# Ledger of designs, part 9: peptides against a protein of PDB entry 6EJA

Target 1, 276 residues: chain A of PDB entry 6EJA
Amino acid sequence: VEYMPANPVRIAFVLVVHGRASRQLQRMFKAIYHKDHFYYIHVDKRSNYLHRQVLQVSRQYSNVRVTPWRMATIWGGASLLSTYLQSMRDLLEMTDWPWDFFINLSAADYPIRTNDQLVAFLSRYRDMNFLKSHGRDNARFIRKQGLDRLFLECDAHMWRLGDRRIPEGIAVDGGSDWFLLNRRFVEYVTFSTDDLVTKMKQFYSYTLLPAESFFHTVLENSPHCDTMVDNNLRITNWNRKLGCKCQYKHIVDWCGCSPNDFKPQDFHRFQQTARP

## One batch from the design tools (peptide; made by RFdiffusion4, then SolubleMPNN)

Design b1_p8_8_s3 (from b1_p8_8, 5 letters changed)
Fold by OpenDDE base, seed 4:
Structure b1_p8_8_s3 (fold): chain B 276 residues (1-276), chain A 8 residues (1-8)
Amino acid sequence: as target 1 above (276 residues)
Amino acid sequence: SEFSAVTE
């Protein structure tokens, strides 16, 4: 018998989509949709056809909304973090959507649990935040992520301007850009005026792949640091053999990798991966 | 690794 919580958490799913990801988005949406959750979808400013499709979906479901604003984002761009932060603010201002957790997803990343299992788990740990760390040498992580480099997003390119120092007194961490954040922490990130949040928002506005490190760093250095759980409760289709080709050097002054979208033949991975 | 960047 599966545990059914008395006060089940409700999840705000944020999807950031672009390009020709209609089929992938549809698969993801079908996989994660539930009437008790909320779905907030941002479509890249350049993806008008996809935007029309997503709008059509949003009209069919009362718990699905599309961002009225649209950003033009690039791989590794700082604007991705801006997208998440603005989405968080919007979701906090939606008083008719009483969500408890913020979760971002893509076609390359699936929850490892069923909806019931996920809700039960999060309802038990509703005061926790789930961020997966890289789990290796932090200094190496900083170097490989280019966190000690200054980047500027301009004209659809991430320009490397030079070197920079990590702010003193800040323990930088990161890993996956897929996270599960409780509403309280999202409120903190959105509305806090303390030195930490202010400094980190500034710092990460010039950061490559900021979503892979911003929330980790803010959380671990915040009064909420004791709420961190080193797990994002999901499966990412990482295949570095296929995904690490420095394919984004034309967009960013850095070499990076990308996960692969899940395909039907990848289904066995969902069954074989151990669940936390 | 669960992160995207590799090196310059």
Scores: peptide ipSAE 0.162, ipTM 0.850, DockQ to the pose 0.233
Fold by OpenDDE base, seed 2:
Structure b1_p8_8_s3 (fold): chain B 276 residues (1-276), chain A 8 residues (1-8)
Amino acid sequence: as target 1 above (276 residues)
Amino acid sequence: SEFSAVTE
C-alpha cells in the first residue's frame, strides 16, 4: 500500500511537442494523465496539424491547456529555453492552477515511479529541486557542450559566431534537460532581478542546448543551491550507439546526440495513473 | 552521460 500524503503535491507537466506524431502523443498523454495534475502543452509553430489535435484534447480536459503563443524551435536551439521560461511565467500567472512542481516530459524520458509514488516522494521532498548532472569532468563538459562558444539562433539554424568566456564567478554545471523544479525555484528564475538570473538569461540566450545547463547553473549559484538533488527521477532511453551520429549538423554548427524514444511496448509500464 | 552535445 502506497502512503498517501495529507497534502499531496500537484504537478504542472509541460510538454513541448512538434511534428506529426499525434498518435504517439496521445499514447504518452494517456500514460501520464491524472485529474489532479496540470498539463501545459506547447506545439511548435510549424506543426499546425498537431496543434489542431492538441487543441481537441485540451477542450476535453479542464486541466489541459495549450500555449496561446507558439515558437518555432530547432534541436539545440536557444529558443527551447525561452519556451520553458515563458511557460513557467504563464503557469505562475495561472492562479486557478495551484501546482507545486514543474516537470517537463517527452516520449524519450519518463518518470521512474508511478504517479502515486512520484506524488508521495515529491510531497516528502517538496522543498528540493531535482536536476541530474553530467557526473564527469566539468571542464570537459563545458568544451563538449560548447558553452565557451557563442551561438545565434536564426533562420532555423544555430550559428556558431565565435568564442566566449564563462561569466566571472559562475560555476557552470549541467547534464539532463529533464528536471523537476519546485514552484519556489521557478518563481525565483521567473521573477528575480538579481545579477545571477539576469546574466544567465542573457548568457544562455546564445547557448546551444541551453536547457541542459541553465537551470543547473542558476540553481547551484543561487541562494537555493542547497536544494539541489542530483537526480531527475527519470528513465531515459539513452543509446549513444544509435543516437550519436552528429545528425544535427544541418541545423546546428555543432555535433550532438539525442536519446531514443520509448517503444510502444514501454508505455504499459507507465500507465499507472488514474484517468477520467 | 545525460547530455546531448559532443564536440565541434
Scores: peptide ipSAE 0.176, ipTM 0.857, DockQ to the pose 0.212
Fold by OpenDDE base, seed 1:
Structure b1_p8_8_s3 (fold): chain B 276 residues (1-276), chain A 8 residues (1-8)
Amino acid sequence: as target 1 above (276 residues)
Amino acid sequence: SEFSAVTE
């Protein structure tokens, strides 16, 4: 028996997709689609075939839209954060989509709960924000993430320009770039003109893998800091043996890992695998 | 840990 909230939250799912991941996208879409939620899909500017496929889906469902703008994104690029921020702005301007939570997803990431469980949980904790922290030595995290390094995204490459300092008075945090953010916090991030948001947007526009740290850092240093929950309520298909080969050195002046897209044979791991 | 970057 599932708990049915009196005022169930509605979720805006933001999907950032690229390449030829149409099959993976369809599988994920089937798994997460619900008529009461909203789906906003960004397709990489270079992925025209995928874009056409996604447009076809959006024409079939009234609660599915595709970004009219498209960015050329790269792994670890600062443009990914720009994509999320612009998507947030768009979603806030969609007055006909009364969403309560912002959730980003990829083919390598699934909610750990059923829709009913997720909605029930979020409806009970609608004032909270869910971001998973790295949970270890923060100084080590900063070093490994290259947060003390200045990066410039240009010509489909993340150029390391030099060293930089963490802004004074800011407690930097991060971890997973998969998060669940309530509308109120998204509004704050999108429209606030305070020093924190302004400086962090500037800081993270020159940051490697900015989505893994930006929202954590902004939230924890903001007036909304007491709303943080150290959990993103999802499972990511991490296989470091496969995903940690320093395979991005040709486009990023740094070494990193990536999660793997979920395949049908991976579905059994949703309840059994431990997070790295 | 659930983050992507490793080292320079």
Scores: peptide ipSAE 0.176, ipTM 0.853, DockQ to the pose 0.208; fails the geometry check
Fold by OpenDDE base, seed 3:
Structure b1_p8_8_s3 (fold): chain B 276 residues (1-276), chain A 8 residues (1-8)
Amino acid sequence: as target 1 above (276 residues)
Amino acid sequence: SEFSAVTE
């Protein structure tokens, strides 16, 4: 018998999707949909057909909405962070959606736990934030992430403009761009006017792959630092041999890897790899 | 390792 919390958390799932993920999105949506959760979907500005499909879904379910604004994002682009930040603001302004956790998803990532397990777990640890760190040397991480480099997203390209320094007094961290954030921390990130949030928003607006580091860095340097849990409760379909070919060099002045989209046959791994 | 960036 699984524990049933008296006050189960409600999750705002934020899905950032583009045209190539239409089938994956359908499968994922069916797998994660629950009447007690909320789904906020951003469709890439260029994916009009997918946008129409998602709009149809949103009309069928009261707990599914589509962003009225749409961004054209590129791999590694700073605009992805902007997408998350704006979606967070939107979700906080939706007073009719009392969500407790913010969870981002794509076709390349999936929650390890079943809905009941996830809700039970998050209900038990509702004051915590779940971010997975890189687990390596920090200096090496900074170098590999290009955090000491200044990037500008312009004309569907991430231009490397030069070198920069990490702000003094800031402990940089990062890893996975898949996170589970509680509402309290999202409120802090969205509305705080302190030096940390202001400085980091500015810093990461010129950062490559900002979502892999922004929330980690803000959390760990914030008054909420004690809520950090080094686990994102995710399974990612990594295939380094396939995904690490500098395939985005034409878009970004940097080399990187990308995970692969999950296939139906991969879903059995979700139950097998579950961990606290 | 779960981050995407590698090198310049």
Scores: peptide ipSAE 0.078, ipTM 0.808, DockQ to the pose 0.210

## One batch from the design tools (peptide; made by RFdiffusion4, then SolubleMPNN)

Design b1_p9_1_s1 (from b1_p9_1, 6 letters changed)
Fold by OpenDDE base, seed 5:
Structure b1_p9_1_s1 (fold): chain B 276 residues (1-276), chain A 9 residues (1-9)
Amino acid sequence: as target 1 above (276 residues)
Amino acid sequence: MSFHGDGEP
């Protein structure tokens, strides 16, 4: 018998999209839309056509909204974290949207569970936060991520300025930039004025790929550290052969990998990778 | 828009 929660959690889905992901966004939205959840969509400042399309959708559904602000984001840019943080603040200020979990999505990522399964699972573990760690050598992770390097996002480029030290006493962690965060932790990240949150926001404003490490690091070093679950309940279309070409050197003074957008033929993977 | 670092160029 499937678990039916008495008070099912409601999810705020945050979608960060750009113009080339129109088709994928349509498929994703169709696949994940539910009347009981909320959808907050950020469209890249440069993607005006997509923005108009998304606005039309938002007018048709009361639980779909578009960010009134728009950022021009680049691959690996620190501004991506700013986008998430501002979205979190916005969502917390929306008193008419009683969401319990924050979930970010892209065209290259899907939840591995059906809506009912996801809601049941999160309702059971509503006090937990789900972030997937890299699962490798931490020192290697730091080096590969360039966390010990100082970056500046300027003029649509991530400039590597030099070396930096990781703050003393901070256990750095990271991995996937796809996460499931409960409202309590989002409130902490958004409104806390403690030394940890303040310093980490500053530190990660000069960090490459900040969303892959910020929330992990903040959570694990916070009073909420016991809520960490090393799982993001996602499937991502990773193909290292296709995604790891150092193809973004013109944008970032660093090499990186990116997943591929899901194609219709890839959807069969969802059933195969589903975990209890 | 997901990615991970892969080291210096």
Scores: peptide ipSAE 0.117, ipTM 0.816, DockQ to the pose 0.599; fails the geometry check
Fold by OpenDDE base, seed 4:
Structure b1_p9_1_s1 (fold): chain B 276 residues (1-276), chain A 9 residues (1-9)
Amino acid sequence: as target 1 above (276 residues)
Amino acid sequence: MSFHGDGEP
């Protein structure tokens, strides 16, 4: 029997789904659903069939909601960050959902712990934020991410417009676009009008793969910097041979890698992962 | 899905 905290944290899970991901979504949902948590699902504007399916699910569970707004997102698009930011605002405005942590998930990343373990862990560290850094040379990260390049999302394409400078005084960081953020930090990101948040929102509106770096950078340069934990408590199904072939060059003027969705046959990997 | 940059094409 795992330790049950006296005041267990409640999690708002945000799922951004598109295309024909119905099966993957169902598996993910089944794996992560719990009555004490909250689930907020965004369906791509172009994925109407999926949207209808998700709506049906949301009607069956009181703690599942679908975004009333829908964005058309592309691989690497800046709009993904906008989706998360708007979702955060929505979740903060939902007074009937007292969540403590914001967690985004996809079919390519799963929590490495059971729900009980995750809740116990987060309840112990409820004041912390969990973001996994790249763990490499920062300059190399900047170059590979194209953070020193200006991008514009337009007509379902990320256009590379030219070079840009990293804002002075800002320590850029990033890595995984899967994060666990406490409510306090989400409130800060959502409502703060300080120079950091304002400038970073502007900067990252022209950034490729912004979710992989925005929250890291904001957190580490904010008054909340001491809450940073270099761990996202995830397992990711990476296969570079399949995922790193510049397969999205037709969408983005940059190359990138994408992890594979977990298949049932891949679940054995969970047994091999180190505990955070 | 998660992604990461892999450099200039």
Scores: peptide ipSAE 0.113, ipTM 0.816, DockQ to the pose 0.610; fails the geometry check
Fold by OpenDDE base, seed 2:
Structure b1_p9_1_s1 (fold): chain B 276 residues (1-276), chain A 9 residues (1-9)
Amino acid sequence: as target 1 above (276 residues)
Amino acid sequence: MSFHGDGEP
């Protein structure tokens, strides 16, 4: 019997979708939809057909909204972080959506837990933030991520401009770009004017794959540092053999790995997978 | 989108 919390948390799910991911999106949506949660969907500016489809869904559910603004994002682009940050601001301004947690999703990952389990868990740990770290040597992480390199997103390309230094006094961390953030921390990230948030927003505006490191770094260096849990409570379909081929050189002046979208035949993995 | 940096090309 699953424990039912007296004050269950409500979740704002943010979905950033693009391209031809309509079927994957539908599968994910069906898997994660609940009337007590909120769903805020950003569709890439270039994905008009998908946008129309998503709009149709949003009209059917009162707790589903589509961003009125749309960005053209690229693999590894800094604009992805901008998308999340703007979505966070929007969600904080939606007074009719009393969400407690922010969770980002893509077609390449699924929550490991059932809704009831997730809600029960988060309700118990509502003051915590869940970000999965890389679990490797930090110096290696910095090198592999190119955090010591300056990138500029322009004309649908991430241009490597040169080398840069990590800001002094900042403990850099990162890993998964899938996170579960409580409202309090989202408020801090969105509205704080302290040096940390200001500096990191600037730093990560020129960063490759910023979402994999920004929130980790900000959290760990913030007054909220004691709220970090090294877990994102989800599974991502990672396959290095397929996803790590430097296939995005035409878009980014760096190599990277991409997860694969889940397929119906991958469903068996969810039944046998524990928390990461 | 989930990605990981994999080093300089």
Scores: peptide ipSAE 0.068, ipTM 0.795, DockQ to the pose 0.620; fails the geometry check
Fold by OpenDDE base, seed 1:
Structure b1_p9_1_s1 (fold): chain B 276 residues (1-276), chain A 9 residues (1-9)
Amino acid sequence: as target 1 above (276 residues)
Amino acid sequence: MSFHGDGEP
């Protein structure tokens, strides 16, 4: 039996979902649902069937809400960051949801820890932020991510407009777009008017795959930099053979890899790679 | 949606 903390943290899970994978979402939801946590779900504007399904679920659980606004997001689109930022704002304004951590999830991602383990761990380290870095050469990361390129999301396409410079004095970092952020840092990102947050929001509004780098970069250059933990406490169903085919060239002027949604046959991998 | 850039086409 896992140790239960005296003051357990409560988690706001943010799910950004699209398509018609209702069953996948249902499986994930069942896997991560707990009455003490909160679930805020954004459904792509184009995914009306899924939206109806999610609304049905939200009506059954008081701690599940669906965003009243919906964005039409694309792979690699800058709008994904906007979705997260708006969700953060919404969650901060929900005074009846006293969450301590913000965690984003997708159907291709699961926490590697049980709920009890996760809560115990986060309760012990409630002042920390968990973001996984790329762990390689930063210059290579910048190049491969196209961070030195300017992109514009328009008409369901990420247009590459040209080259750009990384702002002077900013140490860029990134890796996984899965993060565990404490409420204090979310408040900082959401409401701070300092030069860092302002410039980074502007910079990343023209960035490909912004969620993979924005929060890392902001955190590491902020007064909260000492709260950085290079771990996101999750596993993603990565299959490079299947996911790295530059299959998004039709919507993005760049190449990228995408993980696969977990299928029942994939759960054995989760079990094999799961660790405390 | 976990992704990563894979370079210029």
Scores: peptide ipSAE 0.088, ipTM 0.806, DockQ to the pose 0.614; fails the geometry check

Design b1_p9_1_s2 (from b1_p9_1, 7 letters changed)
Fold by OpenDDE base, seed 2:
Structure b1_p9_1_s2 (fold): chain B 276 residues (1-276), chain A 9 residues (1-9)
Amino acid sequence: as target 1 above (276 residues)
Amino acid sequence: TAQHGDGDL
């Protein structure tokens, strides 16, 4: 039995889903669902069948909602960041959902804690933000990510337009695009009009794989920089040999890697005390 | 899903 905090945090889980993997989504949902948390699901604009299925789920649970807007996203597309940013705004405007943390999830990257452990941990560190850095040379990271290149998302493709410079005075960082962000920082990212947030939103609108770096960079250069924890509390099935084949060259003018999805048997890694 | 850049083509 885990320690139960007096004021347990409530989590807004954001899921960005696409394709026809309805069964996989259902399994994942069952594995992560808890009545005390909130689930906000974006379904790719092109995934109509999946959208219908997700809508059915949302009608069954009061703490599950589907985005009324839908974007067509591609691997590495800047639109993924737009999706997260818009979902953050939506969640902040939902006054009936008093969430404390924003967490994105996928089938390729799951929390390494049970619900009780996660809640207990986050309740203790509710003022912190959890972002996993790349752990490599920063210059190499910039080069590998193509952060010094200008990309344009158009017609389901990430076009490389040319070179660009990193904004002066900005310390770029990044790593995992799976993060745990507290509400306060999400509010800052969503509503701040300072130069940092404004410039970074603009910069990352032309960035490949923006979610891997945007939040890290904004956080570390912001007044909230002291709240960063270099851990996203995730397990990711990375296999470079299998996942790094430059398999996305038909979508983006860059090479990329992808982790492997977890298998159904791996869902026990995020156990719930209460399931639907 | 989680992604990672791996350099130029």
Scores: peptide ipSAE 0.173, ipTM 0.844, DockQ to the pose 0.622; fails the geometry check
Fold by OpenDDE base, seed 5:
Structure b1_p9_1_s2 (fold): chain B 276 residues (1-276), chain A 9 residues (1-9)
Amino acid sequence: as target 1 above (276 residues)
Amino acid sequence: TAQHGDGDL
């Protein structure tokens, strides 16, 4: 028996896309599109062909928009967080889009539930925020993420400048850079002028892979800390053997891992996935 | 995750 909410949540899907992933994007878009949701797509500044394709799609659907601004992002770059934060601000300023949840997506990530299941679930837990933690030794996480290192994004490279201290009194957490955030928390992150948000925005402006830790850390140290759920409701095409080769050392002064993009056959698995 | 740190070079 599927729960049918009386007031179903509406989702703002934020897609950050680049390169020649037009086919992957098209497949994902078809799989996640629903008339009751909203889709806000950022295309990398360098991906002009993809941008034109996405613009064409946005003209066909009233609930699909493309960011008028475009950033040139790199793997692990602090600019990815800037992209999300600016997208959040834009979405909050779109008064004609009454969304309840912010969900980010890429070609390497997919919701594990059907639309109806996802909406039903989020409608029941509309006051919660879903961020998956690393679930391991926090000290190890800090070391592996390089959170105690200062990075500068410049000239399409993440330069490691030196060591830094994590701000005192802050409980650092992180894990997945895929999250489901309710509108209230997004409003807090976007418009709060408190010391936490201000300091964390500054701190993470010089952080490698900031999206994997920023929202976790802000949430857990905020007045909204009791709204955290340690789950992102995602399936990721993760293959450590293929994804962890330190293949980005030419872009960042650090080693990292990435999952692989989903193939067409992978999408069939999503429809069969039960609730976690 | 789409990305994660895996340690120093």
Scores: peptide ipSAE 0.193, ipTM 0.856, DockQ to the pose 0.685; fails the geometry check
Fold by OpenDDE base, seed 3:
Structure b1_p9_1_s2 (fold): chain B 276 residues (1-276), chain A 9 residues (1-9)
Amino acid sequence: as target 1 above (276 residues)
Amino acid sequence: TAQHGDGDL
């Protein structure tokens, strides 16, 4: 019998979806849906058909909502971070949704645990934040991510404007853009007016792939730094041979890689890699 | 979609 916590955490799942991935979204939704959790879905501004479909789903489930605002997101765009930050604010303002954790998901990255296992785990570690670091040389990470470069998102392109310095006194970190953040930290990121949050929001508004390092960097330099856990409890369908071809140079003035969406045949990996 | 940087062009 799996341990059932007396006060199980409730999760706000944030889904950022685009394109024609209706079937993928439905599969993912069915896989992660639970009546005790909350689902907040952002649909890309350009994906009108998908938006209509998601709206239909949201009308059927009281714990599913769609963002009333929509952004046009591009690969590596700073707008993705804006999407998360605005979603966080929205979720904090939803007083009827008492969520304890913020979790973002896509079809390319899934939790490696069952709902019961995830809830049990997070209920035990409800004061922690789960972010996966790159686990390599930090200087190399900065170079590869282009964190020392200034980017501007404009006209569906990430323009490289020039070089920049990492803010003094800030230890930059990052890795996966899939994170599990507790409500307390989300509140801090959303409402804090301290120098760290203010500067980092500004800094990352001109950053390529900002979601991969913003929350890491803010957390590790914040008073909440002791809550950092270097694990996001995810499995990512990485295939570097296919996903790492600098295929986004038409969108961004930088090279990057992307994982592949999970296929039904890939789900066996969850069982193989899942740990209690 | 998960992403990561892979260096300058």
Scores: peptide ipSAE 0.194, ipTM 0.855, DockQ to the pose 0.601; fails the geometry check
Fold by OpenDDE base, seed 1:
Structure b1_p9_1_s2 (fold): chain B 276 residues (1-276), chain A 9 residues (1-9)
Amino acid sequence: as target 1 above (276 residues)
Amino acid sequence: TAQHGDGDL
């Protein structure tokens, strides 16, 4: 019998979906749905069919909502961070949804634990934030991510405008754009007016793949830095041979990699590649 | 675990 915490955490799952991902979304939703959690879904502005489908789901479940606003997001676009930040604000303003953790998910990333295991774990470590770092040389990470480059999202393209300097005194970090953040830290990110949050929001509004670094950087340089755990408790369908082809050069003035969506045949990997 | 950048064009 798995340990059941006396005060189990409740999770706000944020899903950012686009395109023809109806089947993937349905599969993910079935895998992660629980009556005690909350689901906030953003559908790309251009994905009207998907939006209609998601709206139908939201009408069937009281703990599922769809963002009333919709952004046109692109791969690697700064607007993805904006989407998360706005979703965080919305979720904090939803007084009828007492969530304890913010968790983002995509069709390429799944929790490595069962719901009960996840809840038990997070309930024990409810004061912690879970972000997976790149685990390599930070200078290399900065170069590969283009963090020392200025990007502008405009007309469905990430334009590289030039070089920039990383703000002095800031330790930049990053890795996975999949994170588990406690409510307290989300509140800090959302409402803090300190120099760190203000500067980082501005800095990352001109950043490629901002979600892979923003929360790491803010957390590690914040008063909440001691709450960081270098683990996102996820498995990603990562295949560099398939995902790293510089296939986004038509959208972004940079090369990037993308994990693959999980397929039915990939589900066996959840058991085999489970991380401690 | 990340989409991550893969360098300059």
Scores: peptide ipSAE 0.177, ipTM 0.847, DockQ to the pose 0.800

